# Ledger of designs, part 62: peptides against a protein of PDB entry 1ZZD

Target 1, 109 residues: chain A of PDB entry 1ZZD
Amino acid sequence: FQVVNPYLLRDLVDLGIWDEGMKQYLITQNGSIQGLPNVPQELKDLYKTVWEISQKTIINMAADRSVYIDQSHSLNLFLRAPTMGKLTSMHFYGWKKGLKTGMYYLRTQ

## One batch from the design tools (peptide; made by RFdiffusion4, then SolubleMPNN)

Design b2_p14_4_s1 (from b2_p14_4, 7 letters changed)
Fold by OpenDDE base, seed 5:
Structure b2_p14_4_s1 (fold): chain B 109 residues (1-109), chain A 14 residues (1-14)
Amino acid sequence: as target 1 above (109 residues)
Amino acid sequence: SELEKLEEILKKYL
């Protein structure tokens, strides 16, 4: 059972970005806001999940898989300087376009 | 399209 952090909810409301879409995003991201472009970095640092503490490992795993992706421009983005922010932003973009299956696997180590 | 490219990337992350 997933519960949204009440302080996170407050801050998202203060930012004016809380809505049903944001709610569903948080559900698919296990509470992560790391991929949100309209959230200050300070808040992203504050609301890191336990899962996100292992960013280095997750980034390395994603980078290893990205080597086999046949999309040069996107591949270069993730192989040269992979960050959790870039990965989550990509998946967030995919989610907005209806690619929810990809969001499910982002939550899995 | 950009969306199609992203779909291919995401498929490999599944």
Scores: peptide ipSAE 0.008, ipTM 0.219, DockQ to the pose 0.075
Fold by OpenDDE base, seed 3:
Structure b2_p14_4_s1 (fold): chain B 109 residues (1-109), chain A 14 residues (1-14)
Amino acid sequence: as target 1 above (109 residues)
Amino acid sequence: SELEKLEEILKKYL
């Protein structure tokens, strides 16, 4: 079950590019607008999905949270195409950044 | 090594 972000819908309507084809595109792309040439980059940056946020940024945010808590929040990673090397690198990067808890949840496509 | 242990664990979840 997927729901279109109402603010994204508004912006796409304002751009005059919202139609049934756009709707179907978003469904097939799991809500991603990154591949749309008619969308300004500013909007693409604003409406990044969990699959499109830098994993390093996620780890950095988790490390930042760890400064304020005794136990690190569980680290949730969302990867479109994970590899063993990438997962290993992320784990050790998190460790290097001082995370007390490693990866707890992994979501993949 | 710790790396080897991690790789072994990760293989279970890939």
Scores: peptide ipSAE 0.009, ipTM 0.240, DockQ to the pose 0.125
Fold by OpenDDE base, seed 1:
Structure b2_p14_4_s1 (fold): chain B 109 residues (1-109), chain A 14 residues (1-14)
Amino acid sequence: as target 1 above (109 residues)
Amino acid sequence: SELEKLEEILKKYL
């Protein structure tokens, strides 16, 4: 089942826009608020889902933590609509960033 | 090319 970010819920309540309709909207949008016109851009930037975060950012985060890990680890990547070109680019980027692993798990919607 | 080679490798895992 889908779990709504409790902090997002709080902020939506504070905005006075939380209701059953909003709940259903979030369910259908897999938690995304990017399409809501009555939500400040600041909140949209804050509450990006794993599907909306730059894949380069995800890889960078993995590279950052890999500095402190002496064991192999896997990279989890999230793509809404993966293409071979996109996957290849991500792989090359991972190598370029010096990731200790060439293995990754692809998550898709 | 290296890109093509990598794509072929990736196809095996996808």
Scores: peptide ipSAE 0.011, ipTM 0.241, DockQ to the pose 0.130
Fold by OpenDDE base, seed 2:
Structure b2_p14_4_s1 (fold): chain B 109 residues (1-109), chain A 14 residues (1-14)
Amino acid sequence: as target 1 above (109 residues)
Amino acid sequence: SELEKLEEILKKYL
């Protein structure tokens, strides 16, 4: 069951572009507004889904967390359409950043 | 180094 982010709904209404068609679009796109040409970039940046957040940023955050813990921690990543090249890059980058463990869990859509 | 070159190649996919 998918629910539209209430804050996103508010902002789309304020833009005057909310209607039944927009609702169906969001359902089809799993909540993403990245493909909409009539939405300001600022809103697109604000409402990125977990699938649209930079994987590099996620790895950086995981590396930062590792500084504050003594034991190994898991790295969880979300990829909409993973490729072999993408996975290899993430593992290599994670190694360079000094993660205590490799990628433990990969969630795909 | 060779490792640095490989790193630069891989970074473009992140």
Scores: peptide ipSAE 0.012, ipTM 0.288, DockQ to the pose 0.584

Design b2_p14_4_s2 (from b2_p14_4, 9 letters changed)
Fold by OpenDDE base, seed 3:
Structure b2_p14_4_s2 (fold): chain B 109 residues (1-109), chain A 14 residues (1-14)
Amino acid sequence: as target 1 above (109 residues)
Amino acid sequence: SELEELEKLLEKYL
């Protein structure tokens, strides 16, 4: 069914826009919120998937990620069928957040 | 760490 980013879920709930319709939207959009008009741009930027990041940005992030390679923050992976895209998205999300907190994805079904 | 392992995987495929 769907693997949910718990932080995204939290933010959507906090925005008061989480419902069954939103859930179905995320399922059909592979977790992307870029097309949602009622989501602040800052959240769209925060929760970009690897497919929504320019190659230039990816390269820049890869060049800078060495700062975080030796970080010991926990990363919980609850993926039934992890894809490189999902893993990359998780990694770069953590990078963008400076790896200040652990991150995890939750299997919903 | 788990994060480091992820990084290694990403370095291989990115």
Scores: peptide ipSAE 0.016, ipTM 0.247, DockQ to the pose 0.093
Fold by OpenDDE base, seed 4:
Structure b2_p14_4_s2 (fold): chain B 109 residues (1-109), chain A 14 residues (1-14)
Amino acid sequence: as target 1 above (109 residues)
Amino acid sequence: SELEELEKLLEKYL
């Protein structure tokens, strides 16, 4: 992780907590602010990284989009700690939600 | 049903 989200940067500056230490923290945490005790929860909810979003939510959103798409589309899924159980559940849930014409691309951290 | 229980089990990993 090399580039900080400019909007996150703005909000951290507005909070008065942006400094070199914060920058290095974000780099080591791959952009995550979830572990910061001095950041309001509303900002943590706003700036979840792709690794911190429920993949079920991602699949739900993709299924919702597919209602309005008449051709095949691709879906990218991200897992922080992939397991066979997670992979299997993703496939079954995607199938259940009707993502039969979509392509699933798995990304891991 | 058995299928529903399986789906519940799988969905906990998502």
Scores: peptide ipSAE 0.025, ipTM 0.432, DockQ to the pose 0.504
Fold by OpenDDE base, seed 5:
Structure b2_p14_4_s2 (fold): chain B 109 residues (1-109), chain A 14 residues (1-14)
Amino acid sequence: as target 1 above (109 residues)
Amino acid sequence: SELEELEKLLEKYL
């Protein structure tokens, strides 16, 4: 199920745009506020969903974490519209960045 | 090269 980020809720209330309509909008948009014209861009950047964050950035972060983790860790990747090209690129980039597990759990929207 | 192609795809899709 879907849960709204409490800090996002606070900021939307502070903007004076939170109402039942906004609630339903977020439900249908899987928590995304990127399409809202009345929300400042800085808030959109702050509250990107997992589907809206660069997967390259996620891979970089995972590579950084591997330096500090003794045991193996899984990498979760999220693609809205997966293609073989995208998958190949992600696997190759992960390998190039030194991710030893090579086990990428792919989630699709 | 294959590497360059993959890097190009990476820049396009990630």
Scores: peptide ipSAE 0.022, ipTM 0.396, DockQ to the pose 0.559
Fold by OpenDDE base, seed 2:
Parts: sequence; structure tokens; C-alpha cells
Structure b2_p14_4_s2 (fold): chain B 109 residues (1-109), chain A 14 residues (1-14)
Amino acid sequence: as target 1 above (109 residues)
Amino acid sequence: SELEELEKLLEKYL
């Protein structure tokens, strides 16, 4: 079950571009507004979905969390279109950042 | 080093 972000809804209404067509677009795009030409880049940056956040950023956040925990933890990664090159890069970068665990949980869409 | 070069090559895919 997919629910539209209420804050995104508010901002789209304020822009005057919210309608049934926009609603259907968001459903089809799994909440992403990155492909909309009539939306300011500022809003696109604000409402990036988990699939649009840099995987490097996610790994950095995981490394930061590792400073505060003593036990191993799983790293959750989200890839819309995974490739072998992408997976290899993530594993190598994770190793470089000194993650305390080799456990990676990959979610794909 | 070789390792540093490899790291740079891999990071561009992230």
C-alpha cells in the first residue's frame, strides 16, 4: 500500500499542479517527482525517494552509525536498477569506510 | 597506489 507524502502533497498543491493526473503519475513513479519538468529543483532535492539517494551517502551514514554500536549491523541498500558494477562498487566502498559488518541487505525495485 | 586507483574507478559508479 502506497501513501503519498503529505508534505509533498502540500507543496504540489501550493504550486498549483496537484490534480488527478499528478496523483496517477506519482503512483506510477512510486512517489518520485524527479521527472517532472514543472517542479523546482529545490523540491526535487527535498523529496528524493530511497531509490534516488546516493548509495555513497547511505554507506557513509551506515559507517557513522557504526561508531556508536559494538555489534555488527546489517547495511540496507536500495537500488532501482542494480548492475554487477554497482554492487561491486558498493561492497568495495563499504570496506573502505570500515563498516563493522559484511552483511548487506539489498532491496531492489 | 594501485589500490587507490581501483577505489577511484569504483567510486564513480556510486
Scores: peptide ipSAE 0.017, ipTM 0.367, DockQ to the pose 0.607

Design b2_p14_4_s3 (from b2_p14_4, 5 letters changed)
Fold by OpenDDE base, seed 2:
Structure b2_p14_4_s3 (fold): chain B 109 residues (1-109), chain A 14 residues (1-14)
Amino acid sequence: as target 1 above (109 residues)
Amino acid sequence: EELEKLEEIEKKYL
């Protein structure tokens, strides 16, 4: 089941906007606060879900940690609506970044 | 060139 990020919970409480309605909103939005008008942008940037982070950023992070991790390291990519263009760009960029052509997991919503 | 095509796709979608 879905678990709310405890730090996000704290910050929402500090803002005074946490209640049962907010809880239900987060459940329906899969943890996203991007659509909330009463949340500062800095918090929205901080609490992006895996579906809201650019795939380029994820690939960069994977490339960086691959320096320290052997071939068993697998890249997990999260695409809400995959297209051929998106998939091709991800593969090409991953190749350019020198990712060990190991397994990657594509998760779709 | 195939490489140029891939770069265009990357620029467009990533």
Scores: peptide ipSAE 0.102, ipTM 0.741, DockQ to the pose 0.830
Fold by OpenDDE base, seed 5:
Structure b2_p14_4_s3 (fold): chain B 109 residues (1-109), chain A 14 residues (1-14)
Amino acid sequence: as target 1 above (109 residues)
Amino acid sequence: EELEKLEEIEKKYL
């Protein structure tokens, strides 16, 4: 069950580009607007899906959260095409950033 | 060195 982000929907309507075709496009693209030429870059940056955010950024955010949280928190990572190299890189970088837990949830597309 | 290998992997993939 796929749901369109209501804020994204609003912005697309405001741009005047929302229609049935756009709806079907988003469904086929799993909510991604990155490929749309008629969408401002600032909106593309705002509405990145979990598959479009760099894992480094996600790890940085997790490290920042750990400053405020004493209890262990879960980290979710999303990779389109996971490789051993990417996994090793993420683990190593997370370690360098001082993440107390080496555990994260990996999802693949 | 293992650390150097990890740094190379990080540079390549992250």
Scores: peptide ipSAE 0.081, ipTM 0.726, DockQ to the pose 0.849
Fold by OpenDDE base, seed 1:
Structure b2_p14_4_s3 (fold): chain B 109 residues (1-109), chain A 14 residues (1-14)
Amino acid sequence: as target 1 above (109 residues)
Amino acid sequence: EELEKLEEIEKKYL
């Protein structure tokens, strides 16, 4: 089942736009608020879903962690429409960044 | 040359 981010819920309540319609909207949009006109851009940037975050950023964060971890760590990536080019890019970029394990799991929407 | 191709792919998709 889908769970709404409690912090997002709080901020939407603070904006005074939380209601049953908003709840249903979030469910149908898999948690995305990018299409909401009455939400400030700063909140849209803050509450990006895994499908809306740059996977390059995820790889960068993993690479940063790998500097201090001796054991291999897992990396989960999310792509809406994976292509061979995107997959190749991710593997290559991960290699360039010195990831020990690379991609553990790829989820597609 | 292979690296150059991969870099081009990276620029395109990441």
Scores: peptide ipSAE 0.041, ipTM 0.505, DockQ to the pose 0.864
Fold by OpenDDE base, seed 4:
Structure b2_p14_4_s3 (fold): chain B 109 residues (1-109), chain A 14 residues (1-14)
Amino acid sequence: as target 1 above (109 residues)
Amino acid sequence: EELEKLEEIEKKYL
């Protein structure tokens, strides 16, 4: 079953737009609020689903974390439809960013 | 150069 992000729930309640319709909308949209016109862009940026986050950003964050970790850490990448070109680009970019390991977990929708 | 090719691919897909 789908679980609503508790912080997202809070903010939607604070906006006064949380109701049964909103709940059903989120279920239909797999948790995405990107299509809601009455939600501030700031919140849309904050509450991106794993499928809406730039994988380049994920790699950047992983590279940043690697500075403070003396061992290899797991990297999870989420792609709706992975392509060989995209995978190659991610691997190469990760290498350029100095990731300690080439191992990652690829999740697809 | 192979690196240049990879950089082009990166630029295209990332």
Scores: peptide ipSAE 0.047, ipTM 0.585, DockQ to the pose 0.870

Design b2_p14_4_s4 (from b2_p14_4, 5 letters changed)
Fold by OpenDDE base, seed 1:
Structure b2_p14_4_s4 (fold): chain B 109 residues (1-109), chain A 14 residues (1-14)
Amino acid sequence: as target 1 above (109 residues)
Amino acid sequence: EELEELEEILKKYL
């Protein structure tokens, strides 16, 4: 089941645009608000879904965490249309960033 | 599934 981000819900309520139609829209769009014309761009930037965030950013954040975490941590990567090239690039980018434990979990939409 | 298998193959190079 899909869970709506509670902070997104709050902000949509504050904008006065939350209703049943908006709820159904979010369900059909898998939580994305990028297509909504009545939502400020700053909120669209804030509430990007895992499918809309650059995976390089995710890897960078994981690399930052790995500096302070003694034990290996897992990393979830999300691709709408994964290819061998994308997989290769992500793995080698992770390697370059020091993610040598290599605990990757690839998810596809 | 298939992609996860490819991922596991690539992990050995990390």
Scores: peptide ipSAE 0.012, ipTM 0.300, DockQ to the pose 0.060
Fold by OpenDDE base, seed 3:
Structure b2_p14_4_s4 (fold): chain B 109 residues (1-109), chain A 14 residues (1-14)
Amino acid sequence: as target 1 above (109 residues)
Amino acid sequence: EELEELEEILKKYL
């Protein structure tokens, strides 16, 4: 079940580009606006989907959070096209960054 | 050594 982010919807309406075609585009693109030429880059950066955020950044943020929590926290990673090389690198990078918990859940697109 | 190689791979793909 897919829903449009209500704040994204508002911003697209404010830009005057929301219509049925835009709705269908978002559905087919799984919520991504990265390919839209009429959307400012600032909005594209703001509304990146979980598949479009660098997973290295996610690991870095998780490592930073782990410094301030006593118990281990879960780490969820989202990869479009995972390979054994990517997974191995991700595991070792997380370990190197001092994550208390390994990868809790892996999602693929 | 191995960790450095894996980190470089991660930089490329993640």
Scores: peptide ipSAE 0.013, ipTM 0.362, DockQ to the pose 0.488
Fold by OpenDDE base, seed 5:
Parts: structure tokens; sequence; C-alpha cells
Structure b2_p14_4_s4 (fold): chain B 109 residues (1-109), chain A 14 residues (1-14)
């Protein structure tokens, strides 16, 4: 089940590029517009999917939240092609950034 | 710095 961001839909309509073909494209691309040549880069940056956001940024944001939240919060990371090296690096980076548990939940594409 | 080393590694993957 795929959910379409209503604001993304609005902006695509405003660009005049929304049609059945675009709809099918988004379905096959799991909501990504990064590959569309007729979309401004600013919109591409705005509508990054969870698979397109830097996971380092996610860790940084989680560390920032940990400063203000007493209770532990879960950290979800998304990797397309996880390896032991990547996992180890993320674990230690999160720990060094001061995450309370150092543990994260891993999702793979 | 140890953190810098980790950041360099992460640049390849994250």
Amino acid sequence: as target 1 above (109 residues)
Amino acid sequence: EELEELEEILKKYL
C-alpha cells in the first residue's frame, strides 16, 4: 500500500506534469521524484523519501532530540544494501554522538 | 580524532 504525499501531489499539479503516466511512475519508484528531469531540484530536496535522506543526518537529528527528551526514543535507520561494515560504523557513530542506547532499528529496502 | 575517522567511513555509506 503506497501513500502519496498530498503536498507533493499539489506541487506536481502546479508544475503541470501530473497525469496517469506520472502516477504510474511514482508507484514504480515508491514515491521518489529524484529521477524526474522536469522537477526543480528544490522540490526534489523537499520530497526526499526515507531511502534518499542521509542516514547520518537522521542520526544527528536523533542525537539532538536526545538532549531534550529524557525518555529513550527509537531510532530507525534505512539501508538499501547493508553490510557489516556499514552497520558497525553506524553503531559507533551513534554511540559517539551520545545516543542514550546506541541501539537502532534497521530497515532494509 | 576518532569521531572524524568514523565520519569519513560513514561518508561512503550514509
Scores: peptide ipSAE 0.014, ipTM 0.351, DockQ to the pose 0.315
Fold by OpenDDE base, seed 2:
Structure b2_p14_4_s4 (fold): chain B 109 residues (1-109), chain A 14 residues (1-14)
Amino acid sequence: as target 1 above (109 residues)
Amino acid sequence: EELEELEEILKKYL
């Protein structure tokens, strides 16, 4: 079940561009506003979906947290279209960043 | 050697 981010909804309403068409657009785009030309870039940056954020950033954050725990927490990564090269790079990067354990879960759209 | 290859891959995707 997909729900619209309430803060995103607020901002779209404030922009005066929220309507039924916009609602349907978001549903078909899995919540993404990246393709909308009438939305400021700052909002696009703010409301990136889990499929649009840099997984490198997620790895960095996980590595930072791992400094304070005995065992690495489970790392979840989200990839829309994984390739062997990309997976290899992610694994290598995680290792280099000092993660005690690599990714536990890989989500693919 | 293997490390260098992985670093090159990393540059492409991350």
Scores: peptide ipSAE 0.012, ipTM 0.337, DockQ to the pose 0.835

Design b2_p14_5_s1 (from b2_p14_5, 5 letters changed)
Fold by OpenDDE base, seed 3:
Structure b2_p14_5_s1 (fold): chain B 109 residues (1-109), chain A 14 residues (1-14)
Amino acid sequence: as target 1 above (109 residues)
Amino acid sequence: KPFLPEDITEEDLL
């Protein structure tokens, strides 16, 4: 079941570009607005789907959280097209950033 | 799926 992000919906309405065509576009694009030419880049940056976010940023955020807890939060990483090189890089980057636990969950699209 | 270090082989590090 696919649901449009309610905040994204709001912003698209505010832009005046929300219509049935936009709705169908989002459905076919799994919620991604990256390909929309009439959306400001700042909104594209804000509304990246989990498949579009830099997972390094996610790791950084997890490392920041780990400073305040005994054990690292469970870390979920999402890769559209994972390679072993990329997975290895992320694993060791997480370690380098001080995560108490390694990568726990890997999701692929 | 959990990502385990054991999934990495020497060939993957080349």
Scores: peptide ipSAE 0.006, ipTM 0.335, DockQ to the pose 0.058
Fold by OpenDDE base, seed 5:
Structure b2_p14_5_s1 (fold): chain B 109 residues (1-109), chain A 14 residues (1-14)
Amino acid sequence: as target 1 above (109 residues)
Amino acid sequence: KPFLPEDITEEDLL
C-alpha cells in the first residue's frame, strides 16, 4: 500500500500547500510531486520515487554494495514503459558491472 | 545495431 514520505509531508506542510486535495493528488500520482508547479525543483530532485530515478544508478549502487557483502542479493528494477531494447540494455549493463551471479526482478507500472 | 552498455542513457533507464 501507499504511504506518504514523512519528510515530504513536512516539507509540503512548510510550503503551506498540504491539504486533502494534495493528499488525493499524491495518491493518484503514486507519491510523485514532479508535476506540481508550486514545489521547488530542489524538492522534486530530493523526493523522486522509484519510477523517477535512473535505474542505471540503482545498478551502479548494487555493484558497489557487492564489494562489501558476501551474501547474494537480489536487484529490483523499475520501468514505466519497458521495451525489449531497454530490457536488453539493462541486462548487459548489469552483466558488465559484475552482477552475474544475482538476478534482477523487473517491475512495471 | 546491438544494444551495448555504452548505449544506455539515463533516459533509457528512466
Scores: peptide ipSAE 0.016, ipTM 0.382, DockQ to the pose 0.094
Fold by OpenDDE base, seed 2:
Structure b2_p14_5_s1 (fold): chain B 109 residues (1-109), chain A 14 residues (1-14)
Amino acid sequence: as target 1 above (109 residues)
Amino acid sequence: KPFLPEDITEEDLL
């Protein structure tokens, strides 16, 4: 079963746009509200799913953490539709940022 | 051409 973020549910109710149609929409969109025109952008930014967060940002955060540890932690990246070009770019970007172990896991939707 | 880190945009990593 798909669990709806309880805070997202609250905010959608507060906006007065929560109904059965909205529920079905979220199910089909895997929890994403990015395509909804009647939702403020600030809420869209707040409730990004793992597939909507820039993996560049994830790499940056991983690089920041690696400064304080001896061995790099596992880096997990998420792409909905990976291409060879994207994977190559991500690899080189991770290298440039000084990750010791690079990418451990790539998850796709 | 080969992919270089300088050519990477945010859109490329989404």
Scores: peptide ipSAE 0.017, ipTM 0.402, DockQ to the pose 0.094
Fold by OpenDDE base, seed 4:
Parts: sequence; C-alpha cells; structure tokens
Structure b2_p14_5_s1 (fold): chain B 109 residues (1-109), chain A 14 residues (1-14)
Amino acid sequence: as target 1 above (109 residues)
Amino acid sequence: KPFLPEDITEEDLL
C-alpha cells in the first residue's frame, strides 16, 4: 500500500515543498493534497485520490468503454462514506447508462 | 432524504 503517488511525490519535490511534515500530512490525509494551501490548483485537479474522483464520472467512462467491449466489463467504485442511498443511486445510474455488468468491486475508506 | 454529493443527482436516486 502506497499512500503517496510517486508522480505526486516528484511534483511536490519539484515545487520544493516536500519534507517530513508534508509526508506526515499526506499520511494522515490518505494521500489527499486538496487541503494544502501551497499546492497549485492544477496539481490538485491532477492528483485527486480515488476518494475524490466523481464516481459518476467513473461510471460515465465505463459506459463509454462498454461500447468497444464484447466481454463483460468490470467496474470498480470507491466511496469515502458509503450510504445505502448512494449505492442504490450508483447502481441505478450504471444501469441507466447501459453498463453490461454491475459493480465488480466496491472499496470503502 | 440523505445528502447527495454533486456527482450524484436527485434524478439518479431511486
């Protein structure tokens, strides 16, 4: 398990803000840089963790890929704070978008 | 009704 994305690490070093404090911060934040004031927004947008990416967007991308896949396509979703309502909505939305298969694996934070 | 994040809309909720 790697908390810090290696490419993110490189970019933080290039920014000159990587230190032990930054490392500990990222560990406590499960790799998220969204709360860091010294990080450009462009990098924040680039390095969203699996918990910060819109799962609806993930479903949309999966639906788009399904156009080119004959076999069943697997979909992995990540939820920081899953609720029954959200899970139901995601399932419904996936179905509505024409996904061939349901959720392959659900991960929670 | 539970809070929905911006990526899931009310229209998607059953």
Scores: peptide ipSAE 0.011, ipTM 0.380, DockQ to the pose 0.255

Design b2_p14_5_s2 (from b2_p14_5, 4 letters changed)
Fold by OpenDDE base, seed 5:
Structure b2_p14_5_s2 (fold): chain B 109 residues (1-109), chain A 14 residues (1-14)
Amino acid sequence: as target 1 above (109 residues)
Amino acid sequence: SAFLPEDITEEDLL
């Protein structure tokens, strides 16, 4: 289940490039616009998917949110090509940021 | 929705 960002849809409509073809493209690309030649780079930078941002950034954001949300809230990490080195690094970094009791869910693409 | 243009439906989000 992948939902397209509603603000992204708005901006694509404003650009005049939203149509059925674009919709199907986004579905097949899991919401990514990085491969679209007719989208300004500024929008590409703004609308990165969970597959396109640093997992370190995701962990930082989770640590910041943990101050305001349920302690049982899980941390979801997304990797296209997980390696033992990457998994180890993420585990230690999460621990360092105080997510010791948080549940880790690894998702792959 | 206040966050969606009139020409975008909920089906477009899924």
Scores: peptide ipSAE 0.000, ipTM 0.295, DockQ to the pose 0.020
Fold by OpenDDE base, seed 2:
Structure b2_p14_5_s2 (fold): chain B 109 residues (1-109), chain A 14 residues (1-14)
Amino acid sequence: as target 1 above (109 residues)
Amino acid sequence: SAFLPEDITEEDLL
């Protein structure tokens, strides 16, 4: 697999901050640039990893799709540190938003 | 037993 998004790599090179140290940092951070103070927030927002996107937003998008189909397409959620309380709340939130099939798959980091 | 849902924030779902 590729740790660094090729477009992200290009933008980091354009910023003049790409080097071996940056490469090793990104490897240890699973491709995340969120912790870098010298990167504009706009780029951080653009290159959020699957672990950094709000799962609430994902649920909202899935609910929007469900209006046009018989069954809600597979809703996959990603959590770094799931708890029973969080899982229950997400389930009910999905239900409240009108998901027909609920969560299909949950991945943990 | 069923757990009661709690208020969730964006931070909870990241």
Scores: peptide ipSAE 0.014, ipTM 0.398, DockQ to the pose 0.082
Fold by OpenDDE base, seed 1:
Structure b2_p14_5_s2 (fold): chain B 109 residues (1-109), chain A 14 residues (1-14)
Amino acid sequence: as target 1 above (109 residues)
Amino acid sequence: SAFLPEDITEEDLL
């Protein structure tokens, strides 16, 4: 298991902010750089963890793939703090987007 | 009880 994306590591080194403290910070943040004030927003947008990417986008991507795939594949969803209402809404959204087959796997922090 | 669908925002799905 690797906490830090190797390309992120490179970019942090290039920024001159990589050190042992940064490493420990990233470990505690599960790889997230969103809270770092000295990181350009462009890099924050680039290096989003699975918890920082819109799952709506993931659903859209899965729906796009399903058009060309005969076999249903599992879709993994990652939510920080889901409510039952939000989960229901996601189910409906998935259905609306054509994910009529396949299984949703929900992961939470 | 059944839940009604809610509007989904990008923030809701992070």
Scores: peptide ipSAE 0.015, ipTM 0.420, DockQ to the pose 0.084
Fold by OpenDDE base, seed 3:
Parts: C-alpha cells; sequence; structure tokens
Structure b2_p14_5_s2 (fold): chain B 109 residues (1-109), chain A 14 residues (1-14)
C-alpha cells in the first residue's frame, strides 16, 4: 500500500499546505511533489522519489564507494520507462566509472 | 513509527 513519507508530511504542514486535497494528490502521484507549484525547489530536490532521482548520480555514488571496498556494492536502478538505449548507457557508464559489479538490479514502475 | 507533530495523524501516513 502507499505510505506518505512522514518527513514530507511535516514539511508540507510547516508550509501550511497540508490538507485532505494534498493527501489525495500525494497518493495519486505516488508520493511525488514535483508537480506542485507552491512547493520550494529545495524541497522538491530533497524529496525526489526513487523514480525521479538521477540514475547517473546513483552510479557516481556507487563508484565513489567502490574506492573503499574490493567489490562494488549491489547497484539498484529505478526507471519509470526504461529503454534499451538508456539501460545500455547506464551499464557502460558504470563500467567506465570503475564499478566491478555493474548493474545488478533493475526496478521498473 | 517515529514521533510525529501533533497535527499529523497515523491516518495521514496511510
Amino acid sequence: as target 1 above (109 residues)
Amino acid sequence: SAFLPEDITEEDLL
């Protein structure tokens, strides 16, 4: 079932925009606030869902971690609408960045 | 669950 992020709820309450309408909006949008016009960009950046985070950034973070370990941690990528071209690009980008394991798990919405 | 502000109920999380 869909659960709203409690920290997001707190911030929306602090903004004074939390109500039943907002609750239903979040449920229908799977927790995304990217489409809300009255939310600061800083909060939108903070509360990106797994489908909205740059997968390139995730790969970079994984590559940075691999400096301290013998084998790369398992890399999970989340794509709303993956294409073969995008998947191939992510795979090779990870390889070029020094990931030993590569893309291990792919999750789709 | 963690502590929530008084104006946020458990039902709001569901």
Scores: peptide ipSAE 0.000, ipTM 0.271, DockQ to the pose 0.017

